# Ledger of designs, part 233: peptides against a protein of PDB entry 9IZ0

Target 1, 345 residues: chain A of PDB entry 9IZ0
Amino acid sequence: ITCLGSNGHTYKQLVKGGNDDLRQDAVMEQVFEQVNGFLRSYRKTSQRNLSMRTYKVIPLALKTGVIEWVQDTIPLGEYLDSAHKVYHPKEWSLSTCRKLIAEKQMEDLETRLKVYDLVCRHYRPVFRHFFLESYADPVQWFTTQTNYARSTAVASVLGHVLGLGDRHGQNILIDKTSGEVIHIDLGIAFEQGKKLPVPECVPFRLTRDVVDGMGITGVEGVFRRCMEFTLETLRREEDSLLSVLEVLRYDPLFSWLISPLRRMKKQKMQLENFNQPESGNITTDASRDPKIQRNNVSGESEAERAILKVRQKLSSTLSVEASVGELIRIAQDPSYLALMFCGWS

## One batch from the design tools (peptide; made by RFdiffusion4, then SolubleMPNN)

Design b2_p22_8_s4 (from b2_p22_8, 9 letters changed)
Fold by OpenDDE base, seed 1:
Structure b2_p22_8_s4 (fold): chain B 345 residues (1-345), chain A 22 residues (1-22)
Amino acid sequence: as target 1 above (345 residues)
Amino acid sequence: LREAVEKRLEELEKKEEELRKL
């Protein structure tokens, strides 16, 4: 919808209705605004204008709200699918790659690694072309690629610390003007992505295309250094961040657990992304309800575990450099990426 | 570093031009 603001300007707004809990998005955006305050207060992060890009979420009811329309953006996955068809028209389709990974999902790690390597050889990175095509001026190109690496670094640290899940290419927008990333659909947080039918095994999305967008230095240089400065800021502001999360512990509207309905919806979307109807009656009998052990873990006990895990991720036991080095290593490890729904792109 | 980036940009543009001709 288009709304006229009290300032006389017209704003495009997305009205979201359905089963998505916009309160989770609104709460996570509030946490990001507090973190942006910390990033602005710390010299090493403020000098680089480090921020998590936010968008306004106004929950109107339990399942409905208004989301700010982020203008001049494209989903990362939409760009990558289109660009891959242009730059690599002889390589495998995204659907072929998805099918091969799914067919081997129940196999051993060795078999899954072989399939992942095969997919990687037939689906090469293209995300560098976003910057090369969009910015003819070398200064603008360098600035936007730098902004991308910076924003991706902030989002990667925050995504790890807050345990953000469901970080597929449709939930990551690219700003066409700045090159910055915008993370959307924030309702899988505090490591609840590990409870998905395909468990999330990486701390954040650092696939080959995410790295290809960083240019010739890849993860080395702007990205690594901005992760280090962001983690250093969050460690400094640990008590402030934990105090913000403790307020959420007492919010009866905040869900620390993934709902069974959202889990089933994500499972169905994962399965439907495999079931484009090529004409073949595979009645997948969806009737094997895996007995969800309703561990009557009180929402308070899960909040306490989530806050404890945030504190553990902010621990100064390792240096900032060592911690960031290990996070980058794990996020790029084929043994984890081969287990993901889309770890190749 | 700037010359290495510019040279790599020229190599990538040349590869893009070769890919557009395929």
Scores: peptide ipSAE 0.000, ipTM 0.365, DockQ to the pose 0.018
Fold by OpenDDE base, seed 3:
Structure b2_p22_8_s4 (fold): chain B 345 residues (1-345), chain A 22 residues (1-22)
Amino acid sequence: as target 1 above (345 residues)
Amino acid sequence: LREAVEKRLEELEKKEEELRKL
């Protein structure tokens, strides 16, 4: 739908209906607005205009809502697939890389590392070209690349602390005007992504293409410093952040568990990307549903565990620099990236 | 399955070596 605002500006809005529960997305956007308040109050983060980019979500019912249409954006994965075909037309297709990783999903770590290394050699990073193509002016190029590194740093710290999962290239939008990242589909929080059939083992997405967009300094420039300032702010505001999460513990509209429908949809999308059958009659004997032990963990016990995990991640036992250094190391570790559905780009 | 993937890896390495010669 298109709405005319009281200010005379025209706003596009997406009306979603179907099986997607927008209440969890709306609650996570409210948590990000509170965190943006903390980032504006602290001098080191406010001087850099550090924020999590948010979008408005208005849930109307269990499966219906209105989402703000973020104009002038592209999904990271859509840009990378298009740019890779232009800049590396002789390299492997994204479908070939996905197929090889899928075929080895059940193999040992050593075999999966060899396949990941091979895929990486045949699918090189291209995300630097987004900034080079979009911004002919050197000042705009530098500003947008800086905004990208800053917004990615904030999103990475928040993604780790709040346990945001499913941060694949289709769930990350790039703003073509500012270079900032916008995280969408927030239906997996508080480490529930570790319960997927392909578990997310990294604290946030820091793949080779995510790093290539940061320019010549990679992670050792604006990105690392902005992660440090963001984590320092969240440690300082720990009690304020935990108080916001305690309100969510008692919110009857918030589910601390992944909805069975979103889990089935994500499982089906993962399985369909692994099982493009060549046309041979495999009778799917539907009798071995893996009994994913529905641990009847009460929603309250999951909420308590989630808050304890947030408190543990905000612990001052390590310096901010040491904590950020370890997070960056783990997020780039081939031993975790080789286990992901798409860890190479 | 292991042999089929090793054979696919060898085919892809051969294709890399052909593409480096062009």
Scores: peptide ipSAE 0.000, ipTM 0.366, DockQ to the pose 0.031
Fold by OpenDDE base, seed 2:
Structure b2_p22_8_s4 (fold): chain B 345 residues (1-345), chain A 22 residues (1-22)
Amino acid sequence: as target 1 above (345 residues)
Amino acid sequence: LREAVEKRLEELEKKEEELRKL
């Protein structure tokens, strides 16, 4: 839809309907706006204009709402699939890679690591080409690549702290004007990604293509330092952040648990991404909505557990540098990435 | 290597901040 704002500006809006709980997205965007306030208050983060890119979400009903249409964006996964076909036309297709990983999903870690390494050798990173193609001016190229590394660092720290899940290439947009990342579909938070059919084992997405976009310095440049500054800011604002999350504990609209329907939908999409779409009309008779008696007691216990995990992730037991170093190590570890749905790209 | 990259990064961040003031 197109809306005329009270300011006289015309805004394109996406009306989303279906099984997605837009209230989760709206709440996470509010948390990001608060975190952006913290990032602006500290010199080290403010000087670098560090922020989590946000978009407006207006929930209209339980599963419907209006989302801001983010102009001039492309999904990371869409770019990577297209670019890989151009730059590496003799390498394996994404579907071939996915199939080989799926066929070995039930095998031991050693077998899965061998398949992951094989896939990685036949599906090389291409994301550096986004910046080289899009920005002919060296200053624009450098600025946008720097903005990408900065925004990815903020999103990585914040995504780890809040336990954001489902960070596949279609849920990460690239702003073609700024090079910044925009995270969408925020309804898997507080480590509920570990409850997916393919459990999430990494703190954030730091695959080979995500690193290739950072240029020649990879993670050892702007990215690492901006992660350190972001984590330092979040540790200083721990009580403020926990207070924001404590308000959500009492929000009856917020769900600290992944819904069974969303889990099944993600399971189906994961399976459909492994199997070519056989046009099987599985009429899932969705008519038995089990009355999810949200046992308020179970919601409170999961909220408390989530807040305790956020506090634990903000612990000053390790230095900022040591904590960031370990997060970067784990996020790039083949032993974790080989277990993921698309850990090679 | 890390110290050399960090120093080069500080130089580039300063240069970016100078370019933003123009």
Scores: peptide ipSAE 0.008, ipTM 0.315, DockQ to the pose 0.015
Fold by OpenDDE base, seed 4:
Structure b2_p22_8_s4 (fold): chain B 345 residues (1-345), chain A 22 residues (1-22)
Amino acid sequence: as target 1 above (345 residues)
Amino acid sequence: LREAVEKRLEELEKKEEELRKL
């Protein structure tokens, strides 16, 4: 839909009538706006225009709402798939890579590392080409690549602190004008990604293509420094951030747990990559409703656990530099990336 | 293990090339 704003501007909006609870997105966007306030208040972050890119979400009902249409964007995964076909036409497809990682999902870590290495050798990074193709002017190229590294740093710190999951290439948009990242589909937060059929074990997405987009310095340039400044700001505003999260604890519309429906949808999407049509009628009788023992772990106890984990991630026990260094190390560790659904790109 | 993975890859590449010709 296109709406005329009270300011006389026309805004394109996406009406989403899906099974996804847009209230989760709306709440996380409100948290990001509060964090953007903190980032504007400190000289180290404000001088770099550090922000989490937000989009407006208006929940209209339990599963329906209006999302701001982010103009001039592309999903990271869509760009990477297209660019990989152009720049590396003799390498494996994304489908081949996914299939191999999936076929070895139940194998030991050593086997999974060998498969991950093999996939990495046959699926090389291409994301640097986004900036090279889109910007003929060297100043514009450098500016947009810098904005990408900055926005990715903010999103990485916030994604870690808030335990934001499901950060696959379709849930990360690239703004073609600014080079900034826009995170969408925020319904997996507070480490609920660890409860997926393929558990998320990295603090944020820092795959080879995410790093390739940072240019020649990779993580050791603008990215690391902007992560440090962002984490320093969040540690200073710990009480303010925790107070925002405590308000959400009492929001009856916010779910601190991954919905069973989202878990099942993810499970189906992961399993559909295993079903080659071999003509064997394995009627997996889906009729065994696993009695989800509703362990009446009160939603309150899960909220308290989530807030406690946020506080632990903001702990000053380690320096900002040491904490960021360890996060970057873990996010790039092959022992974790080999366990992910798409850790190679 | 490497040879078994490499062989399975050659099988997948062939199937992908067959699927691209369709």
Scores: peptide ipSAE 0.000, ipTM 0.353, DockQ to the pose 0.047

## One batch from the design tools (peptide; made by RFdiffusion4, then SolubleMPNN)

Design b2_p23_1_s1 (from b2_p23_1, 15 letters changed)
Fold by OpenDDE base, seed 5:
Structure b2_p23_1_s1 (fold): chain B 345 residues (1-345), chain A 23 residues (1-23)
Amino acid sequence: as target 1 above (345 residues)
Amino acid sequence: KLWEEWLSLSEEERQKLLEELLK
C-alpha cells in the first residue's frame, strides 16, 4: 500500500498478512534501535556511523502488520542468482548446487565437505560485481563498499549476540543507494535456528559471496575492525542490553521459541526448493498434527536461558580481537558451511 | 574499471578518501 503521511509525503508500506508474527520483528527492531543508541554514544562506533539498519514494523494484529517498505533494496540471494548467471554462465545453477547439498544432507561430515568443495568450485562468488555495476564513481564505489562492510560487521555481531537465525539470502536486503545490509524476518532469534530441520551452526552469514562484497581486503579490512568496535560497545553496554532483554522476558507477545507453524513452513520451503512441481496432489492431510510434545518449558525458562547465552557471548574472558577472530573463523569454516542449507554463496 | 579508477587516484586522494570513510 501507499500511505500519505501527516507531513504530506507518500510512503510505500508492505501490508503483511498471514502466519508471520510481525510482533517478533517489531520487538527485534526495538532492540536494534536501543543498540543503535549505544553505537551512537561511543566515539569509536559513532565516528564510523555504525548502526544496524532498521525498518518500521507496526503490528496491527496477531497475523497482520504494516512494514515500512525499504525502497531501493534487493534481496542478496536475488542479486547473487542473477549475477551468477551473467558472470559465470558455464557454472552450475543454484538449483543444481542446492540439490547436491540436499542429497548429501544425511551423509557424514567428510562426504558433505567433499560435496561442498565441489559445489564451491562450480559456483564462484560474484557479489563484488554489485558495487562495480551500481556505482560508476570511484568515491561512491568505495563509500558503498565500506558501508556494506560496516553494516555487515554490525549485523554479524548483533546477529551472533542475539542468536539471529534464518539469515539466508532472501532475508538480507542490500540497499542499492548506501550499500548497507538490512536484515528482515527476525522471528528466529536466541539460537532457535539450531532447531530448524537443517540446523544453523554458524554465528552469522559470512559466506564466500558475503566476503566477496567486502572487496580486496575481504574480512581483514573494515569488516574485522567494525566487528571489534561493535563488540567492544556491546560488552561495555552489557547491563543496558540485558535490561532491554529482561523487559522482553515479561512481554507475553514475544516468543522465545520457534513456533511449530514457522518450523513447518521453513521445512516446506526447504523441500519445495528441491521438488519441481510434479503435479502430485500432496494432500497434506492436516489431521496428523504430530503430537509435538509441548515440553512445558515455561517461556520464562527459555527467556532466562536466552539472556544467559547473551551474557556468555558478551564475556570478556577473551579479548575483543580474539573473540572476533574466532567468530570470523567459525563463520567461514567449511566444516560448518558444508552443514548449512546454502553455505557456498 | 572502478578498481582501475581507484588505482588511478593519487595516494593522497586515496588516503583522504580512506580517512574520510575510516573516521
Scores: peptide ipSAE 0.015, ipTM 0.349, DockQ to the pose 0.011; fails the geometry check
Fold by OpenDDE base, seed 3:
Structure b2_p23_1_s1 (fold): chain B 345 residues (1-345), chain A 23 residues (1-23)
Amino acid sequence: as target 1 above (345 residues)
Amino acid sequence: KLWEEWLSLSEEERQKLLEELLK
């Protein structure tokens, strides 16, 4: 829809209906706005304009809401599929790579690592070309690549701390004007992604293409430094951040459990990514498994456990540099990426 | 203003307006 604002400006909005609960997305966007307040308050983060890109979500009913239309964006996964066909037309298709990973899903780690390496050799990174194609001016190219590395660093720290998981290429938008990343579909928070049939094993998405977009310095440039400054800010504001999350603990609109509908949608998407035929029995039996019903951990005990994990991730036991170094290492570890449904791009 | 107008509607009128916006 297009709305005329009281200021005389026209705003495009997306009305979302059906089975999508937008309440979790709206709450996570509010948490990001509070974090953006912290990032603006500290000199090291404010001087770099560090922020999580947000979009407005207004839940209107249990399954309906209005979402801000993010103009001039493309899904990362859509760009990568198109660019790979242009730059590497003799390499394997995305469907071939997905099939080969899926066929070996039940094999040992050594076999899965060999298959992951084989896929990586036949599907090379291309995301550097987004910046080279979109920006003819060298200053604009450098600025947008820097903005990408900065926004990815903020999103990576927040993704780890709040447990947003890997964030697949369809849940990451690229802003074509600024080069910044925008994370969408925030219905999996506080490590709920680890409870999926294909668990999220990485703290955030740092695949070969995500790194290729950072340019020649990769993770060792703007990205690492901006992760460090972001984590330093969040550690200083630990009590403020935990106070925001405690308000959500008592919010009757916030579900600390993944909705059955979102769980089914994510399960279906994972099965489609593996080209597995809809064996109707797996979706029905997992919903009927009385063990999944018996782990009715009260929403309160899940909230308490989630807040405790956030506190643990903000611990000053390790330096900021050591903590960021370990997160970058884990996020790039082939032993985790080989277990993912799409860890190669 | 739009939010106050939306809140002033009955639940049935809100549901009808949503159904019209979704056609």
Scores: peptide ipSAE 0.000, ipTM 0.265, DockQ to the pose 0.015
Fold by OpenDDE base, seed 1:
Formats: sequence, structure tokens, C-alpha cells
Structure b2_p23_1_s1 (fold): chain B 345 residues (1-345), chain A 23 residues (1-23)
Amino acid sequence: as target 1 above (345 residues)
Amino acid sequence: KLWEEWLSLSEEERQKLLEELLK
């Protein structure tokens, strides 16, 4: 829809309805706005204009709302698929790479690493071309690449601390004007991505293409430093951040657990993205959902565990540099990326 | 390419970009 604002400007809005509760996205966007307050208040982060890019979400009902349409954006995965066809037309298709990874999903780590390496050799990074194509002026090129590295650093720290899941290339938008990243579909948070059929094993998305966009310094430039400053700010504001999350503990509309319906929907979307023919005998034998005693871990006990896990991630037991160093190492480790749905790009 | 682009900048622009990179 297009809305006319009280200021006389027209705004494009996305009306979303269905099985996803937009309250989850709206809550995470509210947390990001509070974090952006902390980043603006701290000298090291404010001097760099560090922020998590946000978008407005207005929940109208449990499963219906209005989302701000982010103009002049492209999904990272859409850009990468198009650019890879242009720059590497003789390499494997994205569908071939996905198929090979999926066919080996149930194999041992050694086999999965061999397949991941094979895919990586036949699907090379291209994301540096986004900046080289879009910005002919060297100042604009450098500014937008710097903004990308800064924005990715903030999103990586926040994504780790808040345990954001489902960070695939369609849930990460690139702003074509600023080079900044915009994370969308925030319905998987507080490490609930580990409960997906393909468990998420990395703290944030730091694939070869995400790194290629940072230019010649890769992670060892603006990105690492901005992660350090962001984590330092969040450690300083730990009590403020935890107080925001404690308000959510008492919000009866906030779900600290991934719903079975969302898990099934994400599972179907993963399978559909493989073009695997529905072997029709996925009997929704709703009867053989093993009675894993869902210990009725009260939503309160899950909220408490989630908040405790955020506190643990903000622990000063390791230096900021050591903590960021370990996060970057894990996020780039082939032993984790080979286990991901799309760890090669 | 990157080196040619860097050389095409004024010294003031190079200094500003270095300061922003080092930040």
C-alpha cells in the first residue's frame, strides 16, 4: 500500500499477514532502537556513526501488521546470485551448490567439509563487485564500503548477543545508497535458530561473500574494530540492555520460543529452496511428533534462560579483543560453515 | 584499480579517507 503522511509525503508500506507474529519483529526493532541510543551516547561508537539499521513495524493484530518498505534496497542473496552469473558464468549454479550440500546433510563432518570445499572452489565470492559497480567515485566507493563494514560489524555483535537466527541472504538487505545492511524477519531470536532442522552453529553470518564486501582488508580492518567498539558499548550498557529485555519477559505477546508452526514453515521453505520434489510421504504424522516431554518450561523460564544467556555473552571474563577474535574465528570456521544451509556465500 | 583510484584523489581526500579507515 501507499500511505499519504501528514507531511504530504507518500510512503510505500508492506501489509503483512499470515502465520508470523509481527510483534516479534516489532520487539526486536525496539531493542535495536535502544541499542542505537547506547551507540549514540558512547564516544567510540558515536564518532563512527555506528547503528543497527531499523525499519518500522506496526503490529495491527497477532499475525497482521504494516512494515515500512525499505526503499533502494536489494536482498544480499539476490545481488550475489545475479553477480555470480555475470562474473563467474562457468562456475556452478546456486541450485547445484545447494543440492550438493543438502544431499550430504546427514553425512559426517569430514564428508561435509569435503563437499563445502568443493562448492567453495566452484562458487567464488563476488560481493566486492557491488561497491566497484555501484560507486564510480572513489570517495563514494570508500564511504559505502566503510559503511557496509561498520553496519555488518554492529549487526554481527547484536546478532550474536541477541541470538538472531535465520540470517540467510534473503533476510539481509543492502542499502544501495549507503552500503549499510538491514536485517529483516527477526522472528528467530535468543538462539532459537539452533532448534531449526538445520541448526545454526555460527554466531552471525560471516561467509566468504560477506567478507569479500569488506575489500582487501577483509575482517582485519574497519569490521574488527567496529565489532570491538560495539561490544565495548554493549558491555558498558549491560544493565540498561537487560532492563529492556526484562520488560519483554512480562510481555504476554512476546514468544521466547520458536513456535512449532514457524519451525515447520522454515523447514518447508528450506526444502522448497532445494527444489527437492516433495516425496509425498512426509506424512504430517502429527501423531509421531515424539512426546519429547515438552517439559512445560514456562515461557518465563525460557525468558530467564534467554536473559541469562545475553548476560553471559556480555561477560567481561575475556577482553573485548579476545571475545571479538573468537567470534570472528568461529563465524569463519569451515567446520561450522559446512554445517550451514548456505555457508559458502 | 584500487591503487589508481587512490592516486586519483587529492591529498586532502586521501588524508580524510585514511582518518576514516583508521577510526
Scores: peptide ipSAE 0.020, ipTM 0.360, DockQ to the pose 0.011; fails the geometry check
Fold by OpenDDE base, seed 4:
Structure b2_p23_1_s1 (fold): chain B 345 residues (1-345), chain A 23 residues (1-23)
Amino acid sequence: as target 1 above (345 residues)
Amino acid sequence: KLWEEWLSLSEEERQKLLEELLK
C-alpha cells in the first residue's frame, strides 16, 4: 500500500498477514529506539553515529500489521547469491552447499567440520564487491564500508544481548545508500533460536561474507571497536535497558517463547529447501489439546529467565575488550558455524 | 579441472565421492 504522511510525502508500506506475529517486531523496534537513545547520549557512540537501524511496525492484530517499506535496500542473501554467480561462476551453487550441510546435519562434529571446510573451499566470500560495485567514488566507498562495519557492530552486540535469532541473509537488509544493515523479522528473540530445528549456537551472524564486507581489516578495526563502545554503553545503561524489558514482561501481547506454529513453519521451510521427502510422522495432534490456558505461569518464568540472561550478558565480570573478543571468537568458530543452517556465507 | 570433473558426475556419484572424501 501507499500511504500519505502528515508531511505530504507518500510512503510505501507492506501489509503483512498470516502466521507471523508482528507484535514481536514492533516491541523489538521499540527496544532498539530506546537503545538508540543510549547510543546518542554516550560520547564514544554518539561521535560515531552508532545506531541500530529501525523501521516502523504497526501491528493491526496479533498476526497482521503494516511494515514500513525500506527503500533502496537489498537482502544480504539475495546480493550474495547473485554476486557469487558473477565472481565465482566455477564454484558451487548455494543450493549445493545447503544440500551437503543438510545431508550431514545428523553426523558428528568432526564430519560436519569436514563438510563445512569443503563447502567453504568451494564457496568463497564476495560481499566486498557490494561496496566496490555500488560506490565508484573512493570517499563514498570508504564511508559506506565504515557505516556497514559500524551498523553490523551495533546489531551484533544488540543481537547477542537480546538473543536475536533467525539472522539469515534474507532477514538482514543492506541499505544501498548508507551501507548500513537493517535487521528484519525480529520474532525470534531471547535465545529462542536455540529451540529451532537447527539450534542457533552463535551469538550473532559473523560469517565469512559478513566479515568480507568489512574490508581488509575484517573484524580487526572499526567493527571490534564499535562493538566495544556499544557494549560499554549498554553496560552503563543496564538498569535503563532492564527497565524497558520489564515493561515488556507485563505486555500480554508479547511472547517470550517461540510459538509452536512458527517453529513448525521454520521446520517446513528448512525441509522444503532441501528437497527432503516429507517424513510423514508430523503428528498433527497439536490442534486439540485445550491446555493452552495453563501457559501464563510458564510465560512469566520465561520472561524472568530472559531478563536474567540479558543481565548476565551485561555483566562486568570480564572487560569490554575480553567480552567482545570472546563473542567475535565464538561467532567465527568453525565448530559453531558448521552446526548452523548457513554458516559458510 | 576438479570442478569440471565434479560437474560431470551424477548426483549419486557426487554423493559417493563426498562420502569417500569425508571419511
Scores: peptide ipSAE 0.005, ipTM 0.255, DockQ to the pose 0.030; fails the geometry check

